# Ledger of designs, part 38: peptides against a protein of PDB entry 4N7V

Target 1, 222 residues: chain A of PDB entry 4N7V
Amino acid sequence: TLRSITSPLVAHRLKPIRQKTKKAVVSILDSEEVCVELVKEYASQEYVKEVLQISSDGNTITIYYPNGGRGFPLADRPPSPTDNISRYSFDNLPEKYWRKYQYASRFVQLVRSKSPKITYFTRYAKCILMENSPGADFEVWFYDGVKIHKTEDFIQVIEKTGKSYTLKSESEVNSLKEEIKMYMDHANEGHRICLALESIISEEERKTRSAPFFPIIIGRKP

## One batch from the design tools (peptide; made by RFdiffusion4, then SolubleMPNN)

Design b2_p13_1_s1 (from b2_p13_1 with D6E Y11F D13E)
Fold by OpenDDE base, seed 5:
Structure b2_p13_1_s1 (fold): chain B 222 residues (1-222), chain A 13 residues (1-13)
Amino acid sequence: as target 1 above (222 residues)
Amino acid sequence: DLELDESDLEFEE
């Protein structure tokens, strides 16, 4: 099943964006829907031959073929669906569309990993918890120039000198210079606080069922 | 606006 490969994508709270590649254009619309446009080139003109439009919660997929499959000239936005529209639920999506859905999902996850959910200003740094899940990315920009980027898979450190390295194991973290450990300790504390606040705010958001509380900014830049 | 690296988003059917 598709669910065994990926979960429904979640595009809520994401800003509109359009990314063109050689064979596809993927977009997040103002409606927070996600569109994958499959592109073919004929006579030096790019045409959209197929469109997958996915709801913001990932559960509904609308598929259509512009101009009866002849294609529609690539523009600055997806072509509007007119005819031959198929609508599927996530669990009923035909297998032939799974790769395209996965592509959309990867795109959304990438955007989420770069979309601030919580910005927290500390005495020493600007901390940012991103929207992706599970294991949201966490960035710390120290005011003195040090940067720490935490993901589920690694920790990247950029020192004041510009030296950059990636840590992939606990042993590597433990082998850090004492000076760098101080930055890491602060980053970890900021991370803990952001996660705690995320939990509390999310619970209140659930109870209120109002407009989204995120993204939020806590503190102020010194 | 977000800037994404195109190389991370290449699609092959």
Scores: peptide ipSAE 0.056, ipTM 0.794, DockQ to the pose 0.162
Fold by OpenDDE base, seed 1:
Structure b2_p13_1_s1 (fold): chain B 222 residues (1-222), chain A 13 residues (1-13)
Amino acid sequence: as target 1 above (222 residues)
Amino acid sequence: DLELDESDLEFEE
């Protein structure tokens, strides 16, 4: 099943974006829907041959073939759906479209990993918890130039000198110079606080059933 | 604007 490969994508709170590649254009619309346009080149012109439009919660997939399958010239937005539109639920999506859905999902996750959910200013740094899940990316931009980027898979450190390195194990983290450990300690504290705030705010959202509280900014640069 | 790694966004059928 598709579910065994990926979960429904989640595009809530993401800003509109359009990214062109060689074979596809992927977009997040102002409606927070996600569109994958499959592109073919013919006579030095790019045409959209197929469109997958996915709901913001990832559960509904609308598929259409522009211009009766002849293709529509690539433009600055997806072509409007016409006749012969297919609509599927996530669990009923034909296997032939799974790869395209996964592509959309990867794109959304990438965007989410770059989309601030919580911005927290400390005395020493700007901390940012991102929207991706599970294990949201966390970035710390120290005002003196040091940067720490945490993901589920690694921690990247950029020192004041510009030296950059990636840590992938506890032993590597423990081998850090003492001065860098101080930055790491601060980053970890900021991370803990952001996660705590996320939990509290999310609970309040659940209780109120109001408009989203995120993204949120805590404090300001000193 | 978001800076995305284009290499991760390539799609091949």
Scores: peptide ipSAE 0.059, ipTM 0.798, DockQ to the pose 0.174
Fold by OpenDDE base, seed 3:
Structure b2_p13_1_s1 (fold): chain B 222 residues (1-222), chain A 13 residues (1-13)
Amino acid sequence: as target 1 above (222 residues)
Amino acid sequence: DLELDESDLEFEE
């Protein structure tokens, strides 16, 4: 099943963006829907031959073929749907579209990993919890120039000197010099706080059923 | 806007 490969993409709270590649253009719309435009070149002109428009919650996929499959000239936005429209739920998406959906999902995940959900200013650093999941990226920008970037897979450290290295295991983390451990400790504390606040705020959102509270900024730059 | 690595965004059908 598609679900065994990927979860429905989540584009809520993401800002609009349009990225063109050789064979595809992927967009997050103002509506927070995600569009994949499959591009073909004919006579030095690019045409959109197929469009997958995915709902913001990833559960509904609308597929259409502009101009009856002849294609529509590539423009600054996806072409409008024609009369030949197919609509699928995530679990009923034909297998032939799975790769394209996965592409959209990876794009959204990438955008989410760069989209602040919580920004927390401490005395020493700007901490940022990103939107991606599971294991949201967490960045700490110390005011003295040190940077720590935590992902689910690794921790990247950039020291004041510009020296950069990646840690991929707890043993490597434990082998850090004492000076860097201090930064790591602060980063971990900021991370804990952001995760706690995310939980609390999300619960309040659920209870209130109001507009999204995220993204939020806590504290201010000194 | 966000800067994204083009290499990570290439798609092959």
Scores: peptide ipSAE 0.054, ipTM 0.792, DockQ to the pose 0.187
Fold by OpenDDE base, seed 2:
Structure b2_p13_1_s1 (fold): chain B 222 residues (1-222), chain A 13 residues (1-13)
Amino acid sequence: as target 1 above (222 residues)
Amino acid sequence: DLELDESDLEFEE
C-alpha cells in the first residue's frame, strides 16, 4: 500500500513556494495545496502534461491532464483543471501515481525541515524547532558564531573557527571536547524546552479549535 | 525566502 511507504503529506502552515526541476515543477499554493506538474519539452517549449493536486492534509489527490492531454505551456502557476479530472483518496490512489505522490511528499518534508515552528531566544542562542515530523530538525545559532543542527539522523556542529563536523552516534557525542559539550548541553536544553512548549501549545490548539498558534516566537534576542 | 537544494528535488519517471 501507499501508506506502507509514506504517510499523507502535511502542508499546513507552509508558505507558498514554486520549485522548478527538469521534469517537474512542484508548488505549495496559497491554499496550502501541493501541486506536481509533470513537464515535457517539445520544440524548445515546456508543456505541463499531467498535474497532481494534493490537499493540504495529503488525503485527497486530484489528477488532471491539461488541454485534453495535449499539454499546456508551462507558466508561473499550475494550469487550471478543465477536463478528464480524477479524484482519489490517499488510500485509493492508483499505484501508477505513487512515485509522483512520494515526490510531493519529499518536497513538503524538505520545506517543513526549513520552516520554523518555534523560535526560542536564550541568553546565548537563537533556537529553532522546525515543522518536519517525526523528529523535527532543531537548529541552534549561538550569538558567538557556533551553530548546532540536529536532525533525526545526525548532529552537525560548526565551531567558531569554521570547523564543521557531523556526529552520528552517541559515542561520538560523548567524545566531544569539553568546550563543545557546553554548547551541546545548551542546545539540548533549548531542544527540550521547545519540545515541551510544542506539546503544550498543540494541546491548547486542540482545545480552542481556533486558528493555528504556530509559528511562535518565545523571547527576544538580548 | 526559502532556499531549497535542487539536487534533492529532481524527479525521474
Scores: peptide ipSAE 0.059, ipTM 0.796, DockQ to the pose 0.168

Design b2_p13_1_s2 (from b2_p13_1, 6 letters changed)
Fold by OpenDDE base, seed 4:
Structure b2_p13_1_s2 (fold): chain B 222 residues (1-222), chain A 13 residues (1-13)
Amino acid sequence: as target 1 above (222 residues)
Amino acid sequence: SLSLDESDLVFEE
């Protein structure tokens, strides 16, 4: 099943973006829907041959073929659906579209990993918990120039000198210089706080069913 | 800048 290889993408709260590649253009729209435009070049002109329009919650996929499948000239936005529109739920999406959905999902995850959900200013750093899940990216920008970027897979450290390295195991973290460990300790504390706030705020969102509370900024830069 | 591998994109002939 599609669900066994990916979860429905979540594009809520993401800002509009349009990224063109050779074979496709992927967009997050103002509506927070995600569009994958499959692009084909013919006679030095690019045409959109297929469009997957995915709802913000990832559960509905609308597929259409512009101009009766002949393609529509690539523009600055997806072509509007006209005729022969197919609508699928996530669990009913034909297998032939799974890879394209996965592509959209990966794009959304990448955008989410760069989209602030919680910004928390401490005495020493600007901490940012990102939108991606599970294991949201967490960035700490210390005011003195040190940067720490935590992902589900690694921790990247950028020192004051600009020296950069990646840590992929607990042993490597434990082998850090004491000076860097101090930064890491602060980063971890900020991370804990952001996660706690995320939980509390999310629960309140659920209860109130109001407009999104995120993104949120806690504190101010000293 | 964001970049993805297009290997997941398959065109139907």
Scores: peptide ipSAE 0.044, ipTM 0.754, DockQ to the pose 0.716
Fold by OpenDDE base, seed 5:
Structure b2_p13_1_s2 (fold): chain B 222 residues (1-222), chain A 13 residues (1-13)
Amino acid sequence: as target 1 above (222 residues)
Amino acid sequence: SLSLDESDLVFEE
């Protein structure tokens, strides 16, 4: 099943973006819907031959073929749907479209990993918890130039000198220089606080059923 | 239908 290889994409709170590649254009719209435009070149002009429009919650996929399948000239936005459209739920999406959905999902996840959900200023650093899940990216920009980037898979450290390295195990973390461990300790504390705040704020957001509370900024730069 | 390659997924900061 599609669910066995990916979950429904989540584009809520993401800003509009349009990314062109060689064979496709992927967009997050103002409506927070996600569009994948499949592009073919003919006579030095690019045409959109197929469009997958995915709802912001990832559960509804609308597929259409512009201009009766002849294609529509590539523009700065997806072409409008025609009357020959198909609508599917996530669990009923034909297998022929799974790869394209997965592409959209990976794009959204990438954007989410670069989209601040919580920005937290400490005495020593600017901490940022991102929107991606599970295991949201967490970045710490120390005011003295040190940077720590945590993902679900690794921790990247950039020292004052510009020296950069990646840690993938606890043993590697334990082998860090003492001065670097101090930065790591601060980063971990900031991370804990952001996760705690995320939980509390999300619960209040659920109760109020109002406009989204995120993204938020806690504190200010000294 | 047209194919997509994951290598085409680029996010420029």
Scores: peptide ipSAE 0.031, ipTM 0.689, DockQ to the pose 0.089
Fold by OpenDDE base, seed 2:
Structure b2_p13_1_s2 (fold): chain B 222 residues (1-222), chain A 13 residues (1-13)
Amino acid sequence: as target 1 above (222 residues)
Amino acid sequence: SLSLDESDLVFEE
């Protein structure tokens, strides 16, 4: 099943973006829908031959073939659906489209990993919790130049000198120099606070049913 | 049909 290889993509709160490659253009629209345009070149002109338009919650996929399948000239936005339109739910998406959906999903996840959800300024650092899930990326930019980047898989440290290294286990973290441990402790505290705020704010969103509270900024740079 | 590759995914700010 598609669900066994990916979850429905989530594009809520993401800013519009359009990325062109040789064979495709992927976009997040103002509506927070995601479009994959499949591109072919004929006589030095690029044409969109197929479009997957995915809802912001990833659960609905609309597939269409512009201009009766003849293709539509590539523009600065996806062509409007007019011909050969099919609509699928996530669980009913034909297997032939799974790879394209996965492509869209990976793109969205990448964008989410670089999209601030919570920005928290401390006395020593700018902390940022990102939108991706599970295990959102967390970045700490210390004002003195040290950077810590936490992901679900690793922790990257960039020291004042520019020296960079990656930690992949607790033993490696425990083996850090004392001076670096101080930065790590601060980063971990900031991370804990951001996660706590995320939980509290999400609960309030559920109760109020209002517009999203995220992204948020807590504090200001000293 | 057209095939997509992960190498095509680049996020530029």
Scores: peptide ipSAE 0.033, ipTM 0.705, DockQ to the pose 0.089
Fold by OpenDDE base, seed 1:
Structure b2_p13_1_s2 (fold): chain B 222 residues (1-222), chain A 13 residues (1-13)
Amino acid sequence: as target 1 above (222 residues)
Amino acid sequence: SLSLDESDLVFEE
């Protein structure tokens, strides 16, 4: 099943974006829907031959073939769907579209990993918890130039000198120089706080069932 | 039908 390979994509709170590649254009719309336009070149013109439009919660996939399957010239936005569109639920999506859905999902996850959910200013750094899940990315930009980027898989450090390295184990983290550990300690504390706030704010958001509270900014640069 | 490769996944900042 598709579900065994990927979860429904989640594009909520993401800003509109349009990214073109050789074979496709992927977009997040103002509506937070996700569109994958499959592009083919003919006579030095690019045409959209197929469009997958995925709902913001990833559960509904609308597929259409512009201009009756003849294709529509590539523009600055997806071509509008017309008649004879196919609509599928996530669990009923034909297998032939799974790869394209996965592409959209991976793109959305990438965008989420770069989309601030919580921005927290400390005395020493700008901390940012991103939207991706599980294990949201966490970035710390120290005002003195040090940067720490935490992901589910690794920690990247950029020192004042410009020296950069990646840590992939607890042992490597424990082997850091004392001065770097101080930055790491601060980053970890900021991370803990952001996660705690995310939990609290999300719960309040659930209770109110109003407009989304995120993204949120806490504090200000000194 | 057109296919998408993972290598086609590009996010430009």
Scores: peptide ipSAE 0.036, ipTM 0.709, DockQ to the pose 0.093

Design b2_p13_1_s3 (from b2_p13_1, 6 letters changed)
Fold by OpenDDE base, seed 3:
Structure b2_p13_1_s3 (fold): chain B 222 residues (1-222), chain A 13 residues (1-13)
Amino acid sequence: as target 1 above (222 residues)
Amino acid sequence: SLSLDESDLVEEE
């Protein structure tokens, strides 16, 4: 099943973006929908041959072939759908479209990992919890120049000198110099606080059923 | 721009 490969993408709260590659253009629209435009080159002109338009919650996929499959010249936005439109739910998406959906999903996940959900200013650092899930990225930018980036898979440290290294196990974390451990401790505390606040705020958001509360900024830079 | 692998767009025959 498609679900065994990827979960429905989530594009809520993401800013519009359009990225062109050799074979495709992927966009997050103002509506927070995601579009994959499959691009072919013919006679030195790029044409959109196929479009996957995915809802912001990833559960609805609309597929169409511009100009009856002849293609539409690549522009600054996806071409408008015509009469040859197919609409699928996530679980009913034909297998031939699964990899294209996965492409969109990976793009969205990457954007989410770079999209602030919570910004928390401490006395010593700017902490940022990102939108991606599970295991949201967490960045700490210390005012003295130290940087820590936590992901689900690793922790990257950039020291004052510019020295950079990646930690992938708890043993490596425990082997850090005492000075760096202090930064790590502060980062971990900031992370804990951001996760706690995310939980509380999300619960209130659910209760109020109002406009999104995120992104949120807590505190101010000294 | 973001680095994204286009391997998902390769048609498998």
Scores: peptide ipSAE 0.157, ipTM 0.836, DockQ to the pose 0.520
Fold by OpenDDE base, seed 1:
Structure b2_p13_1_s3 (fold): chain B 222 residues (1-222), chain A 13 residues (1-13)
Amino acid sequence: as target 1 above (222 residues)
Amino acid sequence: SLSLDESDLVEEE
């Protein structure tokens, strides 16, 4: 099943973006829907041959073939669905579209990993918890130039000198220079606070059932 | 710009 290889994508709170690659153009619309335009080149002109439009919650997929399958010239936005539209639920999506959906999902996750959910200013750094899940990315930009980037898979450190390295185990973290450990300690504290705030705010959102509270900014740069 | 593998976009015949 599709569910066994990916979960429904979640594009809520993401800003519109349009990215062209060789084979496709992927967009997040103002409506927070996700569009994958499959692109083919004929006579030095690019045409959109197929479009997958996915709802913001990932549960509904609309597929259409522009101009009766002949394709429409690539433009600055997806072609309008005018003819021969198929609509599927996530669990009923034909297998032939699974990898295309997976592509969209991966793109959304990548965008989410770069989309601030919580921005928290401390005395020493700008901390940012991102939208991706599970294990949201966490970035710490120290005002003195040090940067720490935490992901589910690794921790990247950029020192004042520009020296950059990646840590993939606790052993490597424990082997850090004492000076760097101080930055790491601060980053970890900021991370803890952001996670705590995320939990509290999310609970309030659930109770209120109002407009999203995120993204949120806490504090200001000194 | 975001880097993503396009291998998923290859149509299966």
Scores: peptide ipSAE 0.155, ipTM 0.838, DockQ to the pose 0.627
Fold by OpenDDE base, seed 2:
Structure b2_p13_1_s3 (fold): chain B 222 residues (1-222), chain A 13 residues (1-13)
Amino acid sequence: as target 1 above (222 residues)
Amino acid sequence: SLSLDESDLVEEE
């Protein structure tokens, strides 16, 4: 099943973006829908031959072939749907489209990993919890120049000198110099607070069913 | 720009 390889993408709260590659253009629209335009080149002109338009919650996929399958010249936005439109739910998407959906999903996850959900200013650092899930990226920018970047897979440290290294195990973290451990402790505390706030705010969103509370900024830079 | 692998866009025979 498609679910065995990916979950429905989530594009809520993401800002519009359009990125062109060799084979496709992928976009997040103002509507927070995600669009994959499959591009082919003929006579030095690029044409959109197929479009996957995915709802912001990832559950609905609309597929169409511009200009009756002849293709439509690539423009600054996706071409309008034609008369021959197919609509699928996530769970009934034909297998032939699964990889294209995965492409869209990976793009969205990448954007989410760079999209602030919670910004928290402490006495010593700017902390940022990102939108990606599970295991959202967490960045700490200390005002003195130290940076810590936590992901689900690793922790990257950039010291004042510009020295950079990656930690992939608890043993490596425990082997850090005491000076660096102080930064790590502060980063971990900021991370804990952001996760706690995320939980509390998400619960309130569930109760009120109002407009999204995120992104939020807590505190101010000293 | 974001680094994205296009391998998912290759249609399999």
Scores: peptide ipSAE 0.155, ipTM 0.836, DockQ to the pose 0.543
Fold by OpenDDE base, seed 5:
Structure b2_p13_1_s3 (fold): chain B 222 residues (1-222), chain A 13 residues (1-13)
Amino acid sequence: as target 1 above (222 residues)
Amino acid sequence: SLSLDESDLVEEE
């Protein structure tokens, strides 16, 4: 099943973006829908031959073939759907479209990993918890130039001197220089606080059923 | 620009 290889994409709270690649243009629209435009080149002109339009919650996929399948010239936005459209739920999406959906999902997840959900200013750093899940990216920008970037898979450190390295195990973390451990301790504390606040704010958001509370900024740069 | 692998878009023959 599609669900066994990916979850429905979630594009809520993401800003509009349009990215051109060799084979496609992928967009997050103002409506927070996601569009994958499959591009073919004929006589030095690019044409959109197929469009997957995915709802913001990832559960509905609309597929259409512009200009009766002949293609529509690539423009600054997806072509309008034709009258000959197919609409699928996530669980009923034909297998032929699974890889294209996965592409959209990976794009959205990448955007989410770069989209601030919580920005928290401490005495020493600007901390940012991102929108991606599970295991949201967490960045710490120390005011003295040190940077720590935590992901589900690794921790990247950039020191004052510009020296950079990646840590992938606890043993590597334990082998850090003492001065770097101090930065790591601060980063971990900021991370804990952001996760705690995320939980509290999300619960209140659920209760009020109002507009989204995120993204949020806590504190200010000293 | 975001770096994304386009292998998912390779058409199967």
Scores: peptide ipSAE 0.160, ipTM 0.837, DockQ to the pose 0.544

Design b2_p13_1_s4 (from b2_p13_1, 4 letters changed)
Fold by OpenDDE base, seed 5:
Structure b2_p13_1_s4 (fold): chain B 222 residues (1-222), chain A 13 residues (1-13)
Amino acid sequence: as target 1 above (222 residues)
Amino acid sequence: MLELDESDLEFEE
């Protein structure tokens, strides 16, 4: 099943964006829907031959073929669906569309990993918890120039000198210079606080059922 | 507007 290889994508709270590649254009619309446009080139003109439009919660997929499959000239937005439209739920999506859905999902996850959910200013740094899940990316920009980027898979450190390295194991973290450990300790504390606040705020958001509380900014830049 | 590296999003069917 599709669910065994990916979960429904979640595009809530994401800003509109359009990313063109050689064979596809993927977009997040103002409606927070996600569109995948499959592109073919004929006579030096790019045409959209197929469109997958996915709801913001990932559960509904609308598929259509512009101009009866002849294609529609690539523009600054997806072509509007007119005729021959198919609508599927996530669990009923035909297998032939799974790769395209996965592509959309990867795109959304990438955007989420770069979309601030919580910005927290500390005495020493600007901390940012991103929207992606599970294991949201966490960035710390120290005011003195040091940067730490935490993901589910690694920790990247950029020192004041510009030296950059990636840590992939606990042993590597433990082998850090004492000076760098101080930055890491602060980053970890900021991370803990952001996660705690995320939990509390999310619970209140659930109870209120109002407009989204995120993204939020806590503190102020010194 | 958010900027993404195209190399991270190449699609092959």
Scores: peptide ipSAE 0.060, ipTM 0.801, DockQ to the pose 0.160
Fold by OpenDDE base, seed 3:
Structure b2_p13_1_s4 (fold): chain B 222 residues (1-222), chain A 13 residues (1-13)
Amino acid sequence: as target 1 above (222 residues)
Amino acid sequence: MLELDESDLEFEE
């Protein structure tokens, strides 16, 4: 099943963006829907031959073929759907579209990993919890120039000197010099706080059923 | 607008 490969993409709270590659253009719309435009070149002109428009919650996929499959000239936005439209739920998406959906999902995940959900200013650093999941990226920008970037897979450290290295295991983390451990400790504390606040705020959102509270900024730059 | 690495966005059908 598609679900065994990926979960429905989540584009809520993401800002609009349009990225063109050789064979595809992927967009997050103002509506927070995600569009994948499959591009073909004919006579030095690029045409959109197929469009997957995915709902913001990833559960509905609308597929259409502009101009009856002949294609529509590539423009600054996806072409409008024609009369030949197919609509699928996530769990009923034909397998032939799975790869394209996965592409959209990876794009959204990438955008989410760069989209602040919580920004927390401490005395020493700007901490940022990102939107991606599971294991949201967490960045700490110390005011003295040190940077720590935590992902689910690794921790990147950039020291004041510009020296950069990646830690991929707890043993490597434990082998850090004492000066860097201090920064790591602060980063971990900021991370804990952001995760706690995310949980609390999300619960309040659920209870209140109001507009999204995220993204939020806590504290201010000194 | 976010800057994204083109290499991570290439798609092959």
Scores: peptide ipSAE 0.059, ipTM 0.801, DockQ to the pose 0.185
Fold by OpenDDE base, seed 2:
Structure b2_p13_1_s4 (fold): chain B 222 residues (1-222), chain A 13 residues (1-13)
Amino acid sequence: as target 1 above (222 residues)
Amino acid sequence: MLELDESDLEFEE
């Protein structure tokens, strides 16, 4: 099943963006829907031959073929659906479209990993918890120039000297120099606080059922 | 505006 290889994409709270590649253009619309435009080149002109429009919650996929399948010239936005429109739920999406859906999902996850959900200013650093899940990216920008980037897979450290390295195991983390450990400890504390705040705020958001509380900024730069 | 690495977004059918 599609669910066994990916979860429904989540584009809520993401800002509009349009990214062109060789064979596809992927967009997040003002409506927070996600569009994948499949592009073909004919006589030095690019045409959109197929469009997947995915709802913001990833559960509804609308597929159409512009201009009766003949293609529509590539523009600054997806072409409007006309005829021969198919609508699917996530669990009923034909397998022939799974790869394209996965592409959209990867794009959304990438955008989410770069979209601040919580920004927390401490005495020493600007901490940012991103929107991606599970295991949201967490960045710490120390005011003295040190940077720590935590992902589900690794921790990247950039020291004051510009020296950069990646940690992928607990043993490597435990072998850090004492001066770096201090930064890591602060980063971890900031991370813990952001996760705690995320949980609390999300619960209140659920209770109020109003507009999203995120993104949120806590504190100010000293 | 958000900048993305295009290399991560290439699509092949």
Scores: peptide ipSAE 0.065, ipTM 0.802, DockQ to the pose 0.168
Fold by OpenDDE base, seed 4:
Structure b2_p13_1_s4 (fold): chain B 222 residues (1-222), chain A 13 residues (1-13)
Amino acid sequence: as target 1 above (222 residues)
Amino acid sequence: MLELDESDLEFEE
């Protein structure tokens, strides 16, 4: 099943963006829907041959073929759907569209990994918990120039000198210089706090069922 | 504005 490969994408709270590649254009719309435009080139002109329009919660996929499948010239926005559209739920999406959905999902996850959910200013750093999940990216921008970027897969450190390196294991983290460990300790504390706040605020948001609480900013830069 | 690395978003069918 598609669900065994990926979860429904979540585009809530994401800002509109349009990213063109060679074979596809992927967009987040003002409506927070996600569109994948499959592009083909004919006679030096790019045409949109297929569009997947995915709801903000990822559960509904609308597929249409512009201009009766002949394609529509690539523009600065997805072509409007026609009357011959197919609508699927996530769990009923035909397998032939799974790869395209996965592509949309990866794009959304990438955008989410760069979209602040919680910004937390400490005495020493600007901490940012991103929107992606699970294992949201966490960035710490120390005011002295040090940066720590935590992902599910690695920790990247950029030192004051501009020297950068990536840590992929606890052993590597434990082998850090003492001065860097201090930054890491602060980053970890900020991370813990952001995760705790995310949990609390999310629960209140669920109960209230009002406008989104996120993104939020806690504190101010000293 | 958010800038994304295009290399991470190449689609292969």
Scores: peptide ipSAE 0.065, ipTM 0.803, DockQ to the pose 0.164

